# Designs tried in a protein design run: peptides against a protein of PDB entry 5ZKO. Part 33

Target 1, 44 residues: chain A of PDB entry 5ZKO
Amino acid sequence: SASNPRKFSEKIALQKQRQAEETAAFEEVMMDIGSTRLQAQKLR

## One batch from the design tools (peptide; made by RFdiffusion4, then SolubleMPNN)

Design b2_p14_4_s3 (from b2_p14_4, 9 letters changed)
Fold by OpenDDE base, seed 3:
Structure b2_p14_4_s3 (fold): chain B 44 residues (1-44), chain C 44 residues (1-44), chain A 14 residues (1-14)
Amino acid sequence: as target 1 above (44 residues)
Amino acid sequence: as target 1 above (44 residues)
Amino acid sequence: QSRQRLLELARLLR
């Protein structure tokens, strides 16, 4: 909206940051699962 | 994976929480934009 | 995408 464009821009930037953090957290979980599986396979 | 299922369940629960928080934040931004637009229209 | 991510995680835990 034309009203308070800077405020909305800041909110959008914060939302992008949140999405990036969620993605990073997801990738970390996937790496942990992958590593655990790989280790289990190596121990067979 | 069979290894540490509780740990991964906790990580999934945290991921669900993060997604819910991101969704709530997104909806708040959308409401703010919508409210601002509605107010601007009423002032015309 | 996040729902798909959670489904992927669930698949990996099975």
Scores: peptide ipSAE 0.216, ipTM 0.671, DockQ to the pose 0.129
Fold by OpenDDE base, seed 4:
Structure b2_p14_4_s3 (fold): chain B 44 residues (1-44), chain C 44 residues (1-44), chain A 14 residues (1-14)
Amino acid sequence: as target 1 above (44 residues)
Amino acid sequence: as target 1 above (44 residues)
Amino acid sequence: QSRQRLLELARLLR
């Protein structure tokens, strides 16, 4: 609502930041798993 | 890979926790917006 | 999205 647009904008911005952090953490996990798989393949 | 399942399970658990927190924060924002809309409707 | 991510992780760990 127009009653407190700044407050909601701040909350939305914070939510976007959280989503970005979660995405980054997910990508890190995927990278680690990928690296482990590649290493296992090379050692065979 | 079977090489470090505990490490990856911990990372996955942490990811699930982050997602839960993000979801909770999102729901809180939506609730606040909904309450504001309802209040505006009642005052008209 | 989160469910999809978790499914992908589970698939990679299998």
Scores: peptide ipSAE 0.218, ipTM 0.671, DockQ to the pose 0.098; fails the geometry check
Fold by OpenDDE base, seed 2:
Order: C-alpha cells, then structure tokens, then sequence
Structure b2_p14_4_s3 (fold): chain B 44 residues (1-44), chain C 44 residues (1-44), chain A 14 residues (1-14)
C-alpha cells in the first residue's frame, strides 16, 4: 500500500522525538548530579 | 545530603523505564516494517 | 546509547 511509507515515516519521527526527550532527561539528571557535587565541594 | 543517592537512584529507575519504552516502540516499528515486507513478498 | 548513559550515571552515583 502506498500509505505504508508515510505511516512508517511518521513512526520514525515519533521515535526520534522520544530519543530527544530521553536525551533531555538524561542531561537534566547529569546537571543535577554536577550541581550537587559542586555544592558539596564548596561546603568542605 | 544522604537523600541525594535515593533521589538519583529514582531518576535512574525512570531512565531505565524510558529506555525500555523506547526499545519497545522501536521493536514495534521494526515488526510492522518486517510484516509489510513479508506480505509484499507473498503478493509477488 | 541508553545503556552507556545508565552506566555513566551508575559510575557517578558510586
């Protein structure tokens, strides 16, 4: 069916969005850890 | 702070969940593509 | 990539 390529392309686009969201969430965690470590260093 | 490890462990758990969901979504897309290809082969 | 990220996080939490 001619609609299959479009359907799959949309699914791929959605998957890319999910990957981007996962990356953003990961970076947030890393930032929080980094901030906490910096704070701990300052308090020593 | 002693609570930091728990906070971050929870964030790790959420990240693992996100990863699992992303993997499942990817596998679904690949399955759909595979099924479509198999069908196309049978119709030739 | 996600597995590598998780390993990195685990390292930072040790």
Amino acid sequence: as target 1 above (44 residues)
Amino acid sequence: as target 1 above (44 residues)
Amino acid sequence: QSRQRLLELARLLR
Scores: peptide ipSAE 0.221, ipTM 0.664, DockQ to the pose 0.132
Fold by OpenDDE base, seed 5:
Structure b2_p14_4_s3 (fold): chain B 44 residues (1-44), chain C 44 residues (1-44), chain A 14 residues (1-14)
Amino acid sequence: as target 1 above (44 residues)
Amino acid sequence: as target 1 above (44 residues)
Amino acid sequence: QSRQRLLELARLLR
């Protein structure tokens, strides 16, 4: 398949987007864990 | 939000799946680049 | 970094 350099740049851009989405999802989980722990501490 | 430990385990499982998908996509891009380079070398 | 993140999550849930 005649891959144009532009096609590769688009694939790289898409990969960066996926990484950003994964990072956001990870941060959300960490935030939820943090909030849960904080709540548990406040209830003691 | 009352996050159950089970909810966190599900989020971790989803995160593992996302990582696997991102890795597969990355490998595909690298394979395409490799094939293009090989083609260019053969045409010289 | 991705695998490190998963390990961190697992540690927090232990």
Scores: peptide ipSAE 0.222, ipTM 0.674, DockQ to the pose 0.159

Design b2_p14_4_s4 (from b2_p14_4, 10 letters changed)
Fold by OpenDDE base, seed 2:
Structure b2_p14_4_s4 (fold): chain B 44 residues (1-44), chain C 44 residues (1-44), chain A 14 residues (1-14)
Amino acid sequence: as target 1 above (44 residues)
Amino acid sequence: as target 1 above (44 residues)
Amino acid sequence: QSRQRRLLLAQLLA
């Protein structure tokens, strides 16, 4: 089948966006864990 | 706020699953590119 | 990302 470079580039761009979103989600979880731990430490 | 390790573990598990799915999707895209290139080469 | 996941896990367990 004929190559469609535009479609491939779009797919790659979409995957990069998803990877960035997943990274942001990881960072949010990490921040939640960190902040919760800090608060718990202060309340001891 | 009180730490909820179970909730955090669930979030991590979900993120791992999403990452695996995104990896699979990316591999599929790369496979499509590779196979298309191979076919195009054969048709030259 | 795998490193980030490991860091998250470490934070969870600490």
Scores: peptide ipSAE 0.201, ipTM 0.664, DockQ to the pose 0.092; fails the geometry check
Fold by OpenDDE base, seed 3:
Structure b2_p14_4_s4 (fold): chain B 44 residues (1-44), chain C 44 residues (1-44), chain A 14 residues (1-14)
Amino acid sequence: as target 1 above (44 residues)
Amino acid sequence: as target 1 above (44 residues)
Amino acid sequence: QSRQRRLLLAQLLA
């Protein structure tokens, strides 16, 4: 297939964005776990 | 909110799957770029 | 990413 630098750069940029979004989602899960544990500790 | 290890485990498992899928998608993009470049080189 | 996943698992199990 034809070399299209613009298409490739756009695909790479899109994948980088997706990776960043998934990383943020992981951090949110971690925050939820941490917050839940902190709240449980405060109830003791 | 209540600590629910099952919910957290499921959320982590889902995120791990998503990360693996996004990694595979990125590798596919890179393979497409590499294959296109190799084909272009062969045409020279 | 792998490190972050390990941290999440460690946090869950701690």
Scores: peptide ipSAE 0.195, ipTM 0.665, DockQ to the pose 0.091
Fold by OpenDDE base, seed 4:
Structure b2_p14_4_s4 (fold): chain B 44 residues (1-44), chain C 44 residues (1-44), chain A 14 residues (1-14)
Amino acid sequence: as target 1 above (44 residues)
Amino acid sequence: as target 1 above (44 residues)
Amino acid sequence: QSRQRRLLLAQLLA
């Protein structure tokens, strides 16, 4: 699939966006874990 | 959203899988770029 | 991303 540089740049940009979205999703999970730990500490 | 550790592990596993898939997609794009460069070198 | 995954794992184990 020999695409031109413009097509490559579009694909790379899309992948970067997806990576950013995945990072945000991980951060949300981390926040949920943190909240759970905090609650556990309060109930000890 | 206070999920249990099992639910957290599932979420992490799913995100890891997504990251792996996106990495693979990125590598495919890079391979296409590499092939194009190689072809250009041969024609010089 | 690898570092982020490790941090999440550490939180699960703590």
Scores: peptide ipSAE 0.194, ipTM 0.666, DockQ to the pose 0.107
Fold by OpenDDE base, seed 5:
Structure b2_p14_4_s4 (fold): chain B 44 residues (1-44), chain C 44 residues (1-44), chain A 14 residues (1-14)
Amino acid sequence: as target 1 above (44 residues)
Amino acid sequence: as target 1 above (44 residues)
Amino acid sequence: QSRQRRLLLAQLLA
């Protein structure tokens, strides 16, 4: 409640960064899944 | 690359939890902004 | 994010 517009802007910026980091984590998981599937296909 | 389907499921579950936590954090920021705006309006 | 989670699930199940 004592926050000012600058504080709000900082909080929003931090949330955007966290969103980007979580997106990168999702992409890493997908890459790992894709790699594992490719390996399985090569072994067949 | 050595990951199995169970490991992938665990990774996805963790990402879902992180998403929920980030959403809660975002909502807290929005509530704080709303509260501050309401205070400013009452002081005018 | 919901779309990303759906894509992950699709990859897992394929």
Scores: peptide ipSAE 0.195, ipTM 0.664, DockQ to the pose 0.090; fails the geometry check

Design b2_p14_5_s1 (from b2_p14_5, 9 letters changed)
Fold by OpenDDE base, seed 1:
Structure b2_p14_5_s1 (fold): chain B 44 residues (1-44), chain C 44 residues (1-44), chain A 14 residues (1-14)
Amino acid sequence: as target 1 above (44 residues)
Amino acid sequence: as target 1 above (44 residues)
Amino acid sequence: DRRRALLEALRELF
């Protein structure tokens, strides 16, 4: 009963963490692609 | 140069996997909440 | 959106 809110709050917190990690990984990939594109343009 | 497409493809694949795992975790939490709600309603 | 959905579901439950 009263313990359920805590249980679900913890699950929500974990989900937020996963989402943040996914976002960070995505941003890193996009930065790498952007840098590669810039380098390729400079070589043209 | 030519290895870059493979590198990025691998990173993208990993990101897709993370997204799928996050989605699965989200759905599990939502199912748990739904089940709890249903149980609470039955007890009323 | 997912976070919001979870919070809304939680609010409805408790």
Scores: peptide ipSAE 0.253, ipTM 0.692, DockQ to the pose 0.111
Fold by OpenDDE base, seed 5:
Structure b2_p14_5_s1 (fold): chain B 44 residues (1-44), chain C 44 residues (1-44), chain A 14 residues (1-14)
Amino acid sequence: as target 1 above (44 residues)
Amino acid sequence: as target 1 above (44 residues)
Amino acid sequence: DRRRALLEALRELF
């Protein structure tokens, strides 16, 4: 059984991509909350 | 602009799902690493 | 932390 560093490197790269996507989704939610707060303040 | 708690709850639920998927992918990679280590030990 | 754990596990394997 030969160790395959390439296989694991690819899996790590995919994991980094998933983490970036999760971070982007989190930031989008926070932006929406911020926009909603700003709108609420304008209507006061 | 009406605050929509339902919209935010849905976004939070989707974020929790993404986190769970990322966790599952992480655990899969760790399992593969563990299996590879075991195989390497057996071949010694 | 997860990324670090993966890299550490990889270093131990190879």
Scores: peptide ipSAE 0.253, ipTM 0.693, DockQ to the pose 0.134
Fold by OpenDDE base, seed 4:
Structure b2_p14_5_s1 (fold): chain B 44 residues (1-44), chain C 44 residues (1-44), chain A 14 residues (1-14)
Amino acid sequence: as target 1 above (44 residues)
Amino acid sequence: as target 1 above (44 residues)
Amino acid sequence: DRRRALLEALRELF
């Protein structure tokens, strides 16, 4: 009973980490797209 | 240049997978919470 | 939103 709060808090922390990693990956993809677009424009 | 669309599509697919995994983890935690609540109630 | 949902669920559990 008493150990459950800690266990769940750890799970929540892990979930927050996963969300942060997903966000970072998303941002990386968007940055890559932006960079590619810029390169394409430069070569015009 | 021409290989970029494929590369980006793969990155997007990977991102979708990550999102699905995060969702699954979230749901698992919520289920665990529900189960714990049920157990606590049962022991009353 | 998910984080908030988890926190709310925890608050209700304990």
Scores: peptide ipSAE 0.249, ipTM 0.692, DockQ to the pose 0.097
Fold by OpenDDE base, seed 3:
Structure b2_p14_5_s1 (fold): chain B 44 residues (1-44), chain C 44 residues (1-44), chain A 14 residues (1-14)
Amino acid sequence: as target 1 above (44 residues)
Amino acid sequence: as target 1 above (44 residues)
Amino acid sequence: DRRRALLEALRELF
């Protein structure tokens, strides 16, 4: 019984990687915004 | 004032694209699981 | 949530 758990586990691993990359990219954008905001505040 | 709204808008657009791709990949895996389940059921 | 959903679906399948 059961088709191919290895195939699915690999797909799950790829999905987790994509999610991690998306999260990292999101955090980078938020840091850029935060840094820009801080810089603008300092220059005021 | 304000660093580069265009830069941020581009980053946001890229992030939206990544999210869409991740969603599509997730849905593909779920469809594969569903199809496998259906196949297993038919063979029973 | 997605990861959890996938794992649950896999557990049901196998």
Scores: peptide ipSAE 0.253, ipTM 0.694, DockQ to the pose 0.099

Design b2_p14_5_s2 (from b2_p14_5, 9 letters changed)
Fold by OpenDDE base, seed 3:
Structure b2_p14_5_s2 (fold): chain B 44 residues (1-44), chain C 44 residues (1-44), chain A 14 residues (1-14)
Amino acid sequence: as target 1 above (44 residues)
Amino acid sequence: as target 1 above (44 residues)
Amino acid sequence: KRRQELLEALRLLH
Protein backbone atom coordinates (compact mmCIF):
# COMPACT_ATOMS: atom_id res chain seq x y z
CA SER B 1 0.00 0.00 0.00
CA ALA B 2 1.44 3.35 -1.04
CA SER B 3 2.05 4.85 2.37
CA ASN B 4 0.46 8.28 1.99
CA PRO B 5 2.77 11.12 3.07
CA ARG B 6 -0.23 12.47 4.99
CA LYS B 7 -0.35 9.23 6.99
CA PHE B 8 3.31 9.66 7.81
CA SER B 9 2.79 13.27 8.87
CA GLU B 10 -0.08 12.18 11.11
CA LYS B 11 2.09 9.44 12.65
CA ILE B 12 4.86 11.97 13.21
CA ALA B 13 2.44 14.42 14.81
CA LEU B 14 1.19 11.65 17.10
CA GLN B 15 4.78 10.70 17.93
CA LYS B 16 5.54 14.33 18.81
CA GLN B 17 2.51 14.46 21.06
CA ARG B 18 3.57 11.25 22.82
CA GLN B 19 7.07 12.60 23.24
CA ALA B 20 5.70 15.81 24.76
CA GLU B 21 3.52 13.80 27.15
CA GLU B 22 6.49 11.66 28.13
CA THR B 23 8.61 14.75 28.67
CA ALA B 24 5.90 16.21 30.89
CA ALA B 25 5.70 12.96 32.86
CA PHE B 26 9.48 12.93 33.22
CA GLU B 27 9.48 16.54 34.43
CA GLU B 28 6.78 15.67 36.97
CA VAL B 29 8.90 12.80 38.31
CA MET B 30 11.93 15.07 38.48
CA MET B 31 9.89 17.72 40.30
CA ASP B 32 8.70 15.12 42.82
CA ILE B 33 12.26 13.96 43.38
CA GLY B 34 13.42 17.56 43.74
CA SER B 35 10.65 18.34 46.21
CA THR B 36 11.49 15.23 48.25
CA ARG B 37 15.14 16.18 48.23
CA LEU B 38 14.31 19.69 49.41
CA GLN B 39 12.08 18.35 52.17
CA ALA B 40 14.81 15.98 53.31
CA GLN B 41 17.22 18.90 53.49
CA LYS B 42 14.75 21.01 55.50
CA LEU B 43 14.38 18.23 58.06
CA ARG B 44 18.12 18.25 58.77
CA SER C 1 3.97 13.87 50.80
CA ALA C 2 7.27 12.03 51.24
CA SER C 3 7.70 10.73 47.71
CA ASN C 4 8.67 7.11 48.37
CA PRO C 5 11.78 6.01 46.45
CA ARG C 6 9.71 2.99 45.39
CA LYS C 7 7.21 5.34 43.77
CA PHE C 8 10.02 6.99 41.87
CA SER C 9 11.38 3.65 40.69
CA GLU C 10 7.91 2.67 39.50
CA LYS C 11 7.51 5.97 37.64
CA ILE C 12 10.94 5.53 36.06
CA ALA C 13 10.07 1.98 35.01
CA LEU C 14 6.82 3.23 33.48
CA GLN C 15 8.71 5.98 31.68
CA LYS C 16 11.15 3.40 30.28
CA GLN C 17 8.23 1.31 29.06
CA ARG C 18 6.67 4.34 27.36
CA GLN C 19 9.98 5.16 25.75
CA ALA C 20 10.26 1.60 24.44
CA GLU C 21 6.73 1.77 23.02
CA GLU C 22 7.52 5.08 21.35
CA THR C 23 10.69 3.61 19.91
CA ALA C 24 8.72 0.70 18.49
CA ALA C 25 6.18 3.09 16.98
CA PHE C 26 9.00 5.13 15.49
CA GLU C 27 10.58 2.02 14.00
CA GLU C 28 7.24 1.02 12.49
CA VAL C 29 6.93 4.41 10.80
CA MET C 30 10.49 4.16 9.53
CA MET C 31 9.78 0.67 8.20
CA ASP C 32 6.69 1.96 6.38
CA ILE C 33 8.74 4.78 4.88
CA GLY C 34 11.46 2.33 3.88
CA SER C 35 8.96 -0.01 2.28
CA THR C 36 7.39 2.87 0.35
CA ARG C 37 10.80 3.98 -0.81
CA LEU C 38 11.65 0.48 -1.96
CA GLN C 39 8.36 0.20 -3.84
CA ALA C 40 8.95 3.54 -5.52
CA GLN C 41 12.37 2.35 -6.65
CA LYS C 42 10.96 -0.92 -8.01
CA LEU C 43 8.44 0.98 -10.12
CA ARG C 44 11.22 2.90 -11.90
CA LYS A 1 16.36 14.08 17.32
CA ARG A 2 13.84 11.33 16.49
CA ARG A 3 11.32 13.89 15.32
CA GLN A 4 13.87 15.45 13.03
CA GLU A 5 14.84 12.02 11.73
CA LEU A 6 11.23 11.27 10.86
CA LEU A 7 10.82 14.64 9.17
CA GLU A 8 13.98 14.02 7.18
CA ALA A 9 12.74 10.56 6.21
CA LEU A 10 9.51 12.13 4.95
CA ARG A 11 11.43 14.77 3.02
CA LEU A 12 13.53 12.06 1.40
CA LEU A 13 10.37 10.25 0.32
CA HIS A 14 9.06 13.26 -1.66
Scores: peptide ipSAE 0.121, ipTM 0.623, DockQ to the pose 0.135
Fold by OpenDDE base, seed 5:
Structure b2_p14_5_s2 (fold): chain B 44 residues (1-44), chain C 44 residues (1-44), chain A 14 residues (1-14)
Amino acid sequence: as target 1 above (44 residues)
Amino acid sequence: as target 1 above (44 residues)
Amino acid sequence: KRRQELLEALRLLH
């Protein structure tokens, strides 16, 4: 169905937001890894 | 909590999958836009 | 590139 250009823009904006959220979640996991490594180094 | 490196790898793999799914969904939206544009051109 | 860097950091953890 011929979606309105406005609806396309909304879908694109939503997808960009989701991609940003997934990137942030990935970076949080990496921060947790980094913190764990630092803790392990301090215990040596 | 000191997560095991294996659990970190699982979390990263899951995040990569989610990011790929979000990318695919974005490309699908772009395909719909392209199809709509082509249809509009044919009707002119 | 940022994502690739993060993946590399994970590889170095193992």
Scores: peptide ipSAE 0.096, ipTM 0.624, DockQ to the pose 0.138
Fold by OpenDDE base, seed 1:
Formats: sequence, structure tokens, C-alpha cells
Structure b2_p14_5_s2 (fold): chain B 44 residues (1-44), chain C 44 residues (1-44), chain A 14 residues (1-14)
Amino acid sequence: as target 1 above (44 residues)
Amino acid sequence: as target 1 above (44 residues)
Amino acid sequence: KRRQELLEALRLLH
């Protein structure tokens, strides 16, 4: 049977949420790297 | 203490993997929607 | 470069 359009919307919304969480996790990793590099630079 | 660059690389690799999985999941949802729409069009 | 590529990939998905 045809999947319910409402279920598609829910899946898309969930996917967008997951994508946002993954973006945040990536930014956290990049901030940690940046902070470490900045600290290393200050110690020179 | 400075976080280990190796740990950063591992986190980045994991993040890329997650992103690929999310991309695949998004494409699956879009394919399901597309298939449903195409079926509805054929029944007209 | 790799960061930019990843960010671009993220942007293209939404």
C-alpha cells in the first residue's frame, strides 16, 4: 500500500533533526581542534 | 591537557560515516516519496 | 578543505 504522506513528513522531520545533531557534533570536534591549536600557539 | 590529534581524526572519521548514513537515509525517504507519487500518477 | 567539503555536503542535503 502507498506509504502515508504524514509518515513521510515525520521521517523528513526526524532526518532534519538528526542532521542538525550531526552538524553540532561536527562543530564540537572542530572547536576542540581549534582550541587545542590556539593553546599550542599561545605556548610558543 | 591538549586532546590527541589522533582522537580528533577518529572523531572526524566517525562524523563522516554518520553523515553518509544520514545521506543514505534521506535518499531512501525521497525515493519512497517519489515512488509513491509515480504510482499515484500511473493510476490516473 | 575537508571541513569545507563536509559543510558543503551538509548544506546540499537541506
Scores: peptide ipSAE 0.113, ipTM 0.628, DockQ to the pose 0.124
Fold by OpenDDE base, seed 2:
Formats: structure tokens, sequence, C-alpha cells
Structure b2_p14_5_s2 (fold): chain B 44 residues (1-44), chain C 44 residues (1-44), chain A 14 residues (1-14)
């Protein structure tokens, strides 16, 4: 059955949310790495 | 404190897992949309 | 457009 276009819109919206959360998590990881590297540089 | 390089590796691995899961979920959504569109085309 | 945006966002993360 043709899933209601509204259901697709909802799925896409949820996927966008998931991607935003993943991006934020990625940025957090990169920030942590960057901060650690900067600190290590200061200790040299 | 310099987070142990091992901890960064673990965080990166977890992030890769998240990305893979997100990709799979996206592909599922796209497959559902594609299937519905194909069905709609057959009904025309 | 929304699908394309989502694909692009995924590509940016890969």
Amino acid sequence: as target 1 above (44 residues)
Amino acid sequence: as target 1 above (44 residues)
Amino acid sequence: KRRQELLEALRLLH
C-alpha cells in the first residue's frame, strides 16, 4: 500500500533529527580531540 | 587532562557505528519511498 | 529537495 506521504515526511524529519544529533556528537568528539592536542602542545 | 588516545579511538569507533546506523536508516526510508513510487507508477 | 539535502548531509559526514 502506498504509505501516506505524511508518513514519509515524518520519517524524513526523524532522519534529519538523527543526523543533527550525529553531527553534534561528531563535533563534540572533534572538540575533545582538538582540546587535548592543544593541551599537549602547551606541555611541550 | 590528555584523554588517553585509546579513549579517542573508542569515541571515533562509536561515532562510526552511529553513522553506519544512520546510513542504514536513511537507506530504509529511501527504499520505502522508492517502493511506493514504483507501485504508484505501476498503478498509472 | 529534502531528500537531496539529507543525502548531502550524509555525504558531508562521510
Scores: peptide ipSAE 0.118, ipTM 0.628, DockQ to the pose 0.164

Design b2_p14_5_s3 (from b2_p14_5, 11 letters changed)
Fold by OpenDDE base, seed 3:
Structure b2_p14_5_s3 (fold): chain B 44 residues (1-44), chain C 44 residues (1-44), chain A 14 residues (1-14)
Amino acid sequence: as target 1 above (44 residues)
Amino acid sequence: as target 1 above (44 residues)
Amino acid sequence: DRRRRLLELLRLLH
């Protein structure tokens, strides 16, 4: 049906958004680790 | 604190799991699109 | 392809 392409495009767009959010969350985790590591080094 | 490495490892593990789930969901979407496309070609 | 490349990069970073 002609509606399928739009539905698929919406699914892909949603999945791209989720993937971007997960990437941002990962970068935040890595930043937190990096910051903590830097702080620990300064306290030594 | 000595607990930080474990907490970070847990955060990373959780983030890896989420990323894997998002990847699987994307692959499912792509499989669905591919299957639908194949079906449409057979009906033509 | 771009998404696959991004996922691969993430795998390398993890």
Scores: peptide ipSAE 0.150, ipTM 0.616, DockQ to the pose 0.087
Fold by OpenDDE base, seed 5:
Structure b2_p14_5_s3 (fold): chain B 44 residues (1-44), chain C 44 residues (1-44), chain A 14 residues (1-14)
Amino acid sequence: as target 1 above (44 residues)
Amino acid sequence: as target 1 above (44 residues)
Amino acid sequence: DRRRRLLELLRLLH
């Protein structure tokens, strides 16, 4: 297994991107929950 | 948008699972880097 | 912490 620092750097960058995408998706879900909750409160 | 707490809970649980999977994949990449480095040091 | 760990690994590889 040749230590290819560039290949490891690319793997790490890809994993960071995926992690950021999953975080953004989670934030979107939380925003939907928040908006729905606010609407439900306005109907009372 | 009916506040279905159960549906929101399911969405949150799914996002937590994805986040954990991405974390595990990252740890695997780090382990590969560590093992490769150790091997390179032994060949010196 | 994850970002820091990653940066540390990058530093170890270069």
Scores: peptide ipSAE 0.150, ipTM 0.615, DockQ to the pose 0.136; fails the geometry check
Fold by OpenDDE base, seed 1:
Structure b2_p14_5_s3 (fold): chain B 44 residues (1-44), chain C 44 residues (1-44), chain A 14 residues (1-14)
Amino acid sequence: as target 1 above (44 residues)
Amino acid sequence: as target 1 above (44 residues)
Amino acid sequence: DRRRRLLELLRLLH
């Protein structure tokens, strides 16, 4: 069926946003790990 | 607080899965666009 | 880039 190009663009934009959010969440986890490790090192 | 390394590993695994799912969803949109375009070309 | 970030994460965990 005639998939509207505008609807595709909206879907692509939404997917790009979600991918960015998932990347940010991953970076947050890495930062939390790094901070925890740093704290553990300071307590020694 | 003592963030458990095992819990970090679980969070990482979950984030990787989510990123893969978002990538797959993006690829699905792109494939749908491609298929629609191909169909439109065949109808000409 | 994702692979690099993963490797960095693994480095932080070990």
Scores: peptide ipSAE 0.157, ipTM 0.623, DockQ to the pose 0.184
Fold by OpenDDE base, seed 2:
Structure b2_p14_5_s3 (fold): chain B 44 residues (1-44), chain C 44 residues (1-44), chain A 14 residues (1-14)
Amino acid sequence: as target 1 above (44 residues)
Amino acid sequence: as target 1 above (44 residues)
Amino acid sequence: DRRRRLLELLRLLH
């Protein structure tokens, strides 16, 4: 099958975008946990 | 809001699973590229 | 490093 380098580059770019989105979502979860922890500490 | 540590742990676990799935998909793309490269080199 | 390796592989396929 004609290795279309353009199709590979597009697949790689899309996969990198997905990885970045999943990383951002993970950081958001960690921020929410951190904020909740800080609030709980202020109430003690 | 009662920081339900269980809910946070579940969200983190789910996010880690998604990251692992995206990593596996990335490795699959890289394997396809590598295999195509190897085939192209054999044809030269 | 992962990105660089990917770009290098793409370059080698052209």
Scores: peptide ipSAE 0.141, ipTM 0.603, DockQ to the pose 0.054

Design b2_p14_5_s4 (from b2_p14_5, 10 letters changed)
Fold by OpenDDE base, seed 5:
Structure b2_p14_5_s4 (fold): chain B 44 residues (1-44), chain C 44 residues (1-44), chain A 14 residues (1-14)
Amino acid sequence: as target 1 above (44 residues)
Amino acid sequence: as target 1 above (44 residues)
Amino acid sequence: DRRRELLELLKLLH
């Protein structure tokens, strides 16, 4: 199928969105872990 | 909320799955682009 | 980096 440059641009846009969502989810997990560690340190 | 270590392990597992899915989708896009380029070169 | 790579490949197809 003659993959039109427009179809590639749409695929790239979708990949950028997926990457952003993955990054946001990773940052959320890291923040939760960091907050829990900080709380544990305050209780010592 | 006392984020139980079990909840963190589940979040990490989900994040690893998302990363693998994103990587697979990226590789598919790259393969499609590469195939299109090769076809264009054969038509010249 | 992934976006940049894809954009460079698109430029080669235009």
Scores: peptide ipSAE 0.093, ipTM 0.606, DockQ to the pose 0.061
Fold by OpenDDE base, seed 2:
Structure b2_p14_5_s4 (fold): chain B 44 residues (1-44), chain C 44 residues (1-44), chain A 14 residues (1-14)
Amino acid sequence: as target 1 above (44 residues)
Amino acid sequence: as target 1 above (44 residues)
Amino acid sequence: DRRRELLELLKLLH
C-alpha cells in the first residue's frame, strides 16, 4: 500500500533521532567521568 | 567526593537502559520492514 | 551503519 513507504520513513526518522539522543547521552556521561578524573588527578 | 561513584553508577545504568530501549526500537522497525517484505513477496 | 541499513531496506521494499 502507498502509505507504507511514508510510515517506514517516519519510523526510520524516529529511530535515527533515538540513536542521536542515546549518543549524546553517552558523550555526556563520558565527559563527566573524564572531567572528574582530571580533577582527581590535579588533587594528587 | 564519595557521592561521585554512586552518581556515575546511576548515569551508567541510565545509559544502559537507553541503549536497550534504542535496540528494542531498532528491532521493532526491522521486524516491521521484514514482515512487510515477506508479505509483498507472497503477493508476487 | 544502522542508518544506511534501514535506508537500504526501505529502497528494497519500493
Scores: peptide ipSAE 0.090, ipTM 0.599, DockQ to the pose 0.062
Fold by OpenDDE base, seed 4:
Structure b2_p14_5_s4 (fold): chain B 44 residues (1-44), chain C 44 residues (1-44), chain A 14 residues (1-14)
Amino acid sequence: as target 1 above (44 residues)
Amino acid sequence: as target 1 above (44 residues)
Amino acid sequence: DRRRELLELLKLLH
């Protein structure tokens, strides 16, 4: 049916948003870990 | 401080959950698209 | 792979 392309496009758009949010959260965690590591190295 | 390992482990656990949710959502979208494609091929 | 990377970094901090 003609409505399937629109529904799929919406699902793909939502999936792209989720991927971006997951990536941002990953980068935040990695930055926190990296900063802690750098601080620990300076104190040694 | 001794609390940092626990906080990082919690952040990692949360990130793993987000990744799993994103993967599950991706698989659902791909399954829907794949099923529609297969149906369209049968009708040709 | 991302999970393994995070776990490896955590291991290096402690």
Scores: peptide ipSAE 0.086, ipTM 0.599, DockQ to the pose 0.065
Fold by OpenDDE base, seed 1:
Structure b2_p14_5_s4 (fold): chain B 44 residues (1-44), chain C 44 residues (1-44), chain A 14 residues (1-14)
Amino acid sequence: as target 1 above (44 residues)
Amino acid sequence: as target 1 above (44 residues)
Amino acid sequence: DRRRELLELLKLLH
């Protein structure tokens, strides 16, 4: 069966979306850590 | 509110899982492309 | 590398 190039393009697009979601989740955690550290520094 | 370090650990663990899933999806696409190319080469 | 950085930051909060 000729593997459809369109299916590959769709899988690549989905993978790019997952990568963007993963990056956003990483940035959220970093922002939460940053805010917590800033608050801790202000309380010292 | 003291942001809980345990919540950060859980978010990191979830993010590591997402990275592993993304890597697996990428490898699957590369395997499919590789197999298709190999089949096309054998038919030439 | 980014995940290592995140783990290091988490360690600083404990």
Scores: peptide ipSAE 0.079, ipTM 0.607, DockQ to the pose 0.096; fails the geometry check

